# Peptides against a protein of PDB entry 5JXT: the designs that were tried, part 233

Target 1, 319 residues: chain A of PDB entry 5JXT
Amino acid sequence: SLLPKKEINVYIGMSEMQVKWYQKILEKDIDAVNGAGGKRESKTRLLNIVMQLRKCCNHPYLFEGAEPGPPYTTDEHLIYNAGKMVVLDKLLKRIQKQGSRVLIFSQMSRLLDILEDYCVFRGYKYCRIDGSTAHEDRIAAIDEYNKPGSDKFIFLLTTRAGGLGINLTTADIVILYDSDWNPQADLQAMDRAHRIGQTKQVVVYRFVTDNAIEEKVLERAAQKLRLDQLVIQQGRAQVAAKAAANKDELLSMIQHGAEKVFQTKGAFGTMAEKGSQLDDDDIDAILQAGETRTKELNARYEKLGIDDLQKFTSESAYE

## One batch from the design tools (peptide; made by RFdiffusion4, then SolubleMPNN)

Design b2_p26_5_s4
Fold by OpenDDE base, seed 1:
Structure b2_p26_5_s4 (fold): chain B 319 residues (1-319), chain A 26 residues (1-26)
Amino acid sequence: as target 1 above (319 residues)
Amino acid sequence: SARAERRERENAELARRLEELRRLLA
């Protein structure tokens, strides 16, 4: 029988470089971030800020002029400049040592380009597919990954490419490097490994930048997922979950953790304490804390009714 | 990747400029 998948949110502090870039993004549009733009602030401007903040949470090298060089080198700086890379680097060593194989999903093909450089740097054999990959090349990559005795450890996918109904049951670990706004897209990605033919316990690690916009992206996704479930259960097809965040929701998401980010000198959390020197105990602590917070998050939304889930709780991001 | 290709081009251009400079200083 297929074992239930385990889903663990992995809450990761920003690196010092991420904090600096996150501050810079907020400062560039400080009037919009403070809500000073009022009714005149465009939803498009807020969506752009959200997009930049999400890029920062993924990797600062997604910004022009952030990567040191030229000359551009592939070295440890690729890892230590992004909290998610620091955790990924340690986690992949464990995954490999356990004889597991891993799917890594991202919304950003440009992040997959960084992950390719990382895979080469660490000597990880990988496959890649994204939205631009030709159909034949996708089949070839899937077949190469799934073949008996495949030496491909990692499959790099955009979440969109993962949505194509493919079978990747030869992997038992799923890393969501970033989350989709639509929780169903992430579920569809997980279901590439969590399908008939899987023989192992599928574990899903969802990377979430702590004290940043990604927490609110995650909360919104969890809220939406619960709402979708309740709507299906109650037969209330008319509760169109407002698919798009409104301006106030976007503003609240942008403001989340912003004050603490502005006050921070250096990195956040375990990234401040250990940085690239994370050991096995640090990873265990991060995973355990993540498991706890995941349970708490789920429990919060499981208690809510449809009417509560339709209200975006703009908890003040400044309290 | 487009990233890799860009980095390679920029590295090559830097190398070219440095070589040109070396030739001018020799």
Scores: peptide ipSAE 0.435, ipTM 0.874, DockQ to the pose 0.293
Fold by OpenDDE base, seed 5:
Structure b2_p26_5_s4 (fold): chain B 319 residues (1-319), chain A 26 residues (1-26)
Amino acid sequence: as target 1 above (319 residues)
Amino acid sequence: SARAERRERENAELARRLEELRRLLA
């Protein structure tokens, strides 16, 4: 029988470079961030801020002029300048030692470009699929990864491209490097490994930047998922979950952690204490803390009814 | 990747400019 998947949110502090870029993004649009634009502030402007903050949470080198150079080099700076890369680098070493194989999903093809450079730098053999990959090349990449005795350790995928019904049961670890606004897209990504033909315990690590926009993206996704489940269970098709965030919700998401980011000199959390020098005990502590917070998050939403979940989409603007 | 190709082009352009400067200083 297929074992239930284990899902763990991995809460990761920003690097010093991420904090600096996150501050710059907020400062550039400070009037919008403070709500001073009032009714005149466009939803488009807020969506743009959210998109830039999400890029920052993924990797600062997604911004033009952020990468050191020219000359551009692939070195340890690719890792230590992004909290998610620091955790990924340690986690992949452990996963490889266990004889596991890993799917890494992102919303951003440009992040996969950084992850390719990282794979080359660490000597990890990989496959890649994104939205631009031709159909024939997708088949070839899947077949190469799934081949008996394949030396391909990592599969890099965009979440939407990986959602296309492909079988990747030759991997047992899934890393969601970022989250989709639609939790069903992430579930579809997990189901590439967690499917008939899987012989191992599937473990899903969801990377979440702590004290940043991504916590609110996660909360909103968890709320939506619970609402979708309850609507299906109760047959109440009429509860159209307001699919699109309103302006006030977007503003609240942007403001989340902003004060702490402005007060922070340097990195956050374990990234401030250890930076790139995380050991196996530090990773175990991060995973254990993440497992606890994941249980707490799930328990919070499991207690809520449809009416409560609909209100929470409006009231999360006031806490 | 498009990233790798961009970085390679910019590195090559820098190398060319440095070589032009070396020729002017010689």
Scores: peptide ipSAE 0.433, ipTM 0.872, DockQ to the pose 0.383
Fold by OpenDDE base, seed 2:
Structure b2_p26_5_s4 (fold): chain B 319 residues (1-319), chain A 26 residues (1-26)
Amino acid sequence: as target 1 above (319 residues)
Amino acid sequence: SARAERRERENAELARRLEELRRLLA
């Protein structure tokens, strides 16, 4: 029988470079961040800020002029300049030693380009599929990954490209490097490994930048998922979860952690304490803390009714 | 990757410019 998947949110501090770029993004549009634009601040401007903040949470090298160079080098700076890369680098070493194989999902094909450079730098054999990959090349990549005795350790996918019904049950680990606004897209990605033919316990690691917009993206996705479940259970088809965040929701998401980011000199959390020098105990502590916070997050939304889940409560940020 | 190819092109351009400067200073 297929074992239930284990899902763990992995809360990761920003690197010093991420904090500097996060501050710069907020400062550039400070009037919009403070809500001073009133009724004139366009939803489009707030969406653009959200997109830049999410890029920063993924990797600062997604911004033009952020990467050191020219000359450009592939070195340890590719890892230590992004908190998610530091955790990924340690986690992949553990996963490989366990004889597991891993799917890495992102919303951003440009992040997959960074992950390719990382795979080459670490000597990890990989496959890649994104939105631009031709149908024949997708089949070839899937077949190469799934073949008996495949030496491909990592499969890099955009979440949307991974949603196309493909079978990747030869992997048992799923890393969601970032989250979709639609929790169903992430579930569809997990279901590439968590399907009939899987023989191992599937473990899903969801990377979440701590004290940043990604916590609010996660909360909103969890609310929506619970609402979708309750709607299905109660037969209340009329409760279409408003697919798009409103202006006030977007503003609240942008403001989350912004003050602490402005006050911070250097990195956050474990990235400030250990930087790139995380050991196995530090990773275990991050995973245990993540498992606890994941249970707390789920328990919060399990207690809420449909009417509560339809309200964007800013108060859910402070519990 | 398209990223790697861009960086290689920019590195090669920088290397050419540095070589041109070296020739002018020699």
Scores: peptide ipSAE 0.416, ipTM 0.865, DockQ to the pose 0.408
Fold by OpenDDE base, seed 4:
Structure b2_p26_5_s4 (fold): chain B 319 residues (1-319), chain A 26 residues (1-26)
Amino acid sequence: as target 1 above (319 residues)
Amino acid sequence: SARAERRERENAELARRLEELRRLLA
């Protein structure tokens, strides 16, 4: 029988470089961040800020002029300049030692380009699929990954490209490097490994930048998922889930953790204490803290009815 | 990848400029 998947949110501090770039993004549009734009502030401007902050949470090298060079090199700086890469680098070493195989999902094809450079740098054999991958090349990559005795350890995918009904049950670990605004897209990604033909316990690691916009993206996605489940169970098809965040919700998401980011002179959390020198105990502590926070997050939404979930704003999550 | 191609192009441009400067100083 297929074992239930284990999902763990992995809360990761920003590197010093991420903090500096996160500050610059907020400072560039400080009037919009403070809500001073009033009726003149466009939803499009707020959405752009959200997208820049999410890029920063993924990797600073997604910004022009952020990467050291020219000359451009592939070295340890590719890892230590992004908190998610530091955790990924340690986690992949552990996963490989366990004889597991990994799917890594992102919303950003440009992040997959960084992850390819990382795989080459660490000597990890990989496959890649994104939204630009031709149908034939996609089939070839899947077949190469799934073949008996495949030496491919990692499969790099955009979440949307992975959503296309493919079977990747030869992997037992799923890393969501970032989250979709639609929780169903992430579930569809997990279901590439967690389906009939899987022989192992599937474990899903969802990377979340701590004290940043990604926590609010996760909360909103969890709320939506619970609402969708309850609507299906109650047969109330008329509850149009408010599909798009309003201006106030976007502003609240942008403001989340912004004050603490402005007060921070270095890295956050374990990235400040250990930097790139995370050991196995540090990873175990991060995973255990993540498991606890994941249970707490789920418990907040499990007790809520449809009417509560529809009224639940990002502000009421802290009362 | 488009990232790799861009980085290779910029590295090659820098290398050419450095070689031109070396030739002018020689």
Scores: peptide ipSAE 0.431, ipTM 0.871, DockQ to the pose 0.297

Design b2_p26_6_s3
Fold by OpenDDE base, seed 5:
Structure b2_p26_6_s3 (fold): chain B 319 residues (1-319), chain A 26 residues (1-26)
Amino acid sequence: as target 1 above (319 residues)
Amino acid sequence: SPLAEERRKRLEELERERRRRELELE
């Protein structure tokens, strides 16, 4: 029988470089961030800020001129300059030692390019699929990964490309490096490993940058997921979740943690204390704290009815 | 982007170096 998947949100502090770039993004559009633009502020401008902040949460090297160089070298700086990479680097070592295989999903193909550099740098054998991957190359990558005795440890996927009904039950660990605005896209990604033919306990790690916009992205996704579940359960199909983030919601998301980011000198949380020197105990503490916060998050939304959830649901920002 | 092309070139170089090292260890 297929075991239930275990889902853990992993809350990760920003690196010093991420804090600096996050500040720079906010400062560039400070009038919009402060709501000084009022009704004149375009939804498009706010969406652009949100997109830049999400890029920053993933990796600062997604920005032009952020990567140290020339010469451009692949070294430890690729890891320590992004909190998610620091945690990923430690988790992958543990996952490999356990004899597990891992799917890593992101919304950003450009982040997969960084993860390829990382895989090569660490000597991890991997496969990759994104939206641009040809059909034949997708089949070849899936077959290579799923082959009995495959030496491919990691599969790098964009969430949308991984959602295409493929079977990856030869992996038992799923890392969502970032979250989709649509929680169903993330579920579809998880279901590539958590499917008929899986023989292991599937564990899903969802990376979330702490004290940043990604917490609000996660909250919104959790609200939407709960609403979708309740609508299905109650047969109220007419509750079209017509809810793109409105300007006020986008502004609130952008403002979340902004003051603390401006006040912070250096890195956040465990990244400030340990940086790249996170040990196994630090990882266990992060995972335990994440499991607790995940339970608390779920418990908040489980108590809400459809009417309460609808007050928080505005139309999908990606339509 | 120029950065993606540079990254891709660097990846190819790293893979070449890795293959070279693997061949030197055999």
Scores: peptide ipSAE 0.024, ipTM 0.591, DockQ to the pose 0.032
Fold by OpenDDE base, seed 3:
Formats: sequence, C-alpha cells, structure tokens
Structure b2_p26_6_s3 (fold): chain B 319 residues (1-319), chain A 26 residues (1-26)
Amino acid sequence: as target 1 above (319 residues)
Amino acid sequence: SPLAEERRKRLEELERERRRRELELE
C-alpha cells in the first residue's frame, strides 16, 4: 500500500544579502508598502512588489547586479547568499547518504538555472524540465531519471511542468523550493513521486522564508486548500474561492515582517547564528521546528468553517 | 537576460573544468 506523504514546512531565515535586497525592494516602493498610495495604488504595482519579494526569498542573484563580479565565478557564495541554498546544500547531502532521490520544484525557471549551477558545482547529476522544454526532451529526461540504476540524483522541475501527469516514483523526496499561489499545483507536483509504483515513504519539504512574504503565501494557500476541501465535502460548489488576493490582502502580505527586516543588521535566525556552517543538529532542529509549525498551521485551518475561511485574517502585518 | 546568459556560460565552463579534473584523477 502507498504510505501517506509526510509534509514538513521548512522555515528558513534570510541570509545577510537577502535581508539587504529585501530592504531595498521595500524602500524602492516605500509609499506603496506603507499604504500611502491608498485607493490610487494599483493592484499591479502591489503584485510586482510581491513578485520581487518572492524572488528575494528564493535567491538574490535573480536580480540584476546582485551577483558578485566581474569576474563572475561559481563558488560557495552561490550557497551562503541564500538561506534556502544553505539548507538545501546540507539536506541534499543527507538525502544522498540515505540512498534517496529528490525532485526539486520551483515556480521560477531562473531559479532552476541557479540550481543547475549549484548541481554542477557540487557534482550532483541531475535532470531538468521546465515550461520551455520540448516534448521529446521531457520524455528523454524522465526516462533517463527513471531508468534502473540511474545515476541522476536530482530532478529539477518547474511546478507547472511537473504537474503534467508524469511519473517520478523513482524519487522519494520532494523539495518545494517555493510555493504556488494555488495549493493544488503543489499537490500535483508532490503526486509525481507519491503515486502507484512508489515503494518508499515520500517526504515533502516545503521551503518557506521565515519573517517574510512567503509565510503569508503559505497561510493563504493553506486557507484555500481547506476551503476547497470543505466546499467539495459540503457540496457548496457556488463558493468560488477568490482566486486572487485583493489590494488590502496584498498590502498586508508585503508588510508582514517588513519592520523586523528593516531593523535587522545581518542575517535572520539560524542564518545569523551559523551561516553556511550548519551541522546535522542544526538541520534536525530546523526540521523539528518546521514539523511543529506545520502541525500548528494545519490545526488553525482545520477548526475553521467555510464562512471563516472566506475572511482573510488581517493579523497585524507588523507583529 | 544578461544574467541568464552569463550563468549558462559559467555553467558550461564549470562542466568543462570538472571533466578535465576527473580525467586528470583517472
């Protein structure tokens, strides 16, 4: 029988470079961030800020002029300048030692380019599929990854490209490097490994930048998922879950953790304490804390009815 | 983007360097 998936949100502090770039993004549009634009502020402008903040949470090198150089080099700076890369680097070493194989999903093809550079830098053999990959090349990559005795350790996928019904049950670990606004897209990605033919316990690690916009993206996704489940169970097909955040919701998401980011000199959390020198105990602590917070998040939304889940919780964006 | 092209070029260079090192250790 297929074992249930174990899903763990992995809450990761920003690196010093991420904090600096996160501050710079907020400062550039400070009037919009403070809500001073009022009714005149466009939803498009807020969505652009959200997208820049999400890029920062993934990797600073997604921005022009962020990468050190010239000369441009591939070195440890690719890892230590992004909290998610620091955790990923340690986690992948553990996963490989366990004889597991891993799918890494992202919303951003440009992040997959960074992950390819990382894979080559560490000597990890990998496959890649994104939205631009030709159909024949997708088949070839899947077959190469799934072949008996495949030496391909990592499969890099965009979440949308991975959602296309492919079977990747030769992997037992799934890393969601970032989250989709639609929780169903992430579930469809996980179900590439978690399906008929899987013989191992599938573990899903969802990376979430702590004290940043990604926490609110995750909360909104969890809320939507619970709402979708309740609508199906209660037969209330007319409850269209608002697919897109409104202006006030987007503003609240942008403001979340912003004050602490502005006050921070250096990195956040474990990234401030250990930086790139995370040991196995630090990883275990991050995973344990993540498992606890995941249970708490799920328990929060499991108690809510449809009418409560339709209300966006305006928790104070500054706490 | 210029960054994507530069990264792709560096990736290709890094792969070539790794292959050279692997051949020197054999």
Scores: peptide ipSAE 0.022, ipTM 0.550, DockQ to the pose 0.030
Fold by OpenDDE base, seed 2:
Structure b2_p26_6_s3 (fold): chain B 319 residues (1-319), chain A 26 residues (1-26)
Amino acid sequence: as target 1 above (319 residues)
Amino acid sequence: SPLAEERRKRLEELERERRRRELELE
């Protein structure tokens, strides 16, 4: 029988560099962030701010001129300048030591480029598929990863490219480096490993930047997923949840944690306390805290009916 | 919309797979 997948959110503080870039993004559009544009603020402008903040949560080197250099080097700075990379680096060592294999999903192909540089730097054997990968090359990469005795430890995928019905049951760990706006895309990514033919317990780690826009992206995704489930269960298929965030929701998401980010000097949370010096106990603490917060998040939405979930704006998720 | 129907079908398929998985655990 296929064991149920274990899903945990991994809440990660920003590095000092991420905090600085997050501040710069907010400062550049401060009038929009403060809601001073009111009804005149374009949805496109807010979506652009959201996109930049999500890039910052993933890695600061996604911005032009952020990478230190010249000379440009692949070194430890690639890791310590992004909280998610610090946690990923420690987690991958543990995953490898336990004899597991891992799928890493992102929305951003340019983040996969950074992860390729990281894999080369750490000596991890990997495969890659994104939206630009030719059909034949996708088949070849899948076959190379799935072959008996494959030396490929990591599969790097864009979430949408990984959604193409492929079987990757030779992996038992899934890392969602970031989240899709559509929780169904993430579920489809998980189902690449969590399918018939899987012999291990599948564990899904969802990386979430703490005190940042990604918490609100996660909450909105959880709300939408619960609503979608209830709509199916109750046969109310006509309640097409408006899949797109409105302007007020986007503004609330942008404002979330902004004040604390502006007041912060240096890194956040565990990144401020330990930085790149995370040990195995620190990782266990992060995972345990994440498991607790994941249960709490799910419990909030399990108590809500369809009508409550439809009225529930991102503001009420924190009350 | 075709997108809403495709999404509904996909969700129904996911729920069928979940129920199948739950029944395989009993």
Scores: peptide ipSAE 0.000, ipTM 0.256, DockQ to the pose 0.008
Fold by OpenDDE base, seed 4:
Structure b2_p26_6_s3 (fold): chain B 319 residues (1-319), chain A 26 residues (1-26)
Amino acid sequence: as target 1 above (319 residues)
Amino acid sequence: SPLAEERRKRLEELERERRRRELELE
């Protein structure tokens, strides 16, 4: 029988470079961030800020002029300048040592370019599929990854490209490097490894930048997923969950952690204490804390009815 | 984007260097 998947949110502090870039993004649009623009600020402007903050949470090198150079070199700076890369680097070493194989999903093809550079730098053999990958090349990459005795350790995928019904049950670990606004897209990605033909316990690690917009993206996705489940169960098809965040929701998401980011000199959390030199105990602590916070998050939404889940209140996150 | 092209060029260089090292070990 297929074992239930284990899902763990991995809460990761920003690197010093991420904090600096996160501050710059907020400062550039400070009037929008403070809500001072009132009715004049377009939903489009807020969506652009959200997109830039999500890029920062993934990797600062997604911004023009952020990467050190010229000359541009692939070195340890690719890892230590992004909290998610520091955790990924340690986690992949553990995953490989245990004889597992891993799918890494992102919303951003440009992040996959960084992950390819990382894979080459560390000597990890990988496959890649994104939205631009030709159908024949997708088949070839899947076959190369799934073949008996494949030396391909990592499969890099964009979440939506990985959602296309492919079977990747030869992997038992799934890393969601970032989250989709639609929780169903992430579930479809997980279901590439968690399906008939899987013989191992599937573990899903969802990376979440702590004290940043990604916590609110995650909360909103969890809320929507629970709402969708309850609507299906209760047969209330008319409760179309308003899929799009309103202006006030977007503003609240942008403001989340912003004050603490402005006050921070250097990195956040474990990244401030240990930098890139995480040991196995630090990783275990991050995973344990993540497992606890994941249970708390799920328990919060399991108690809510349809009417409560339709209310996106900034306050409901702190009760 | 310029950054994506530069990263792609670096990847191609790293792959060329790896192939060179593999050929030197054979």
Scores: peptide ipSAE 0.020, ipTM 0.527, DockQ to the pose 0.032

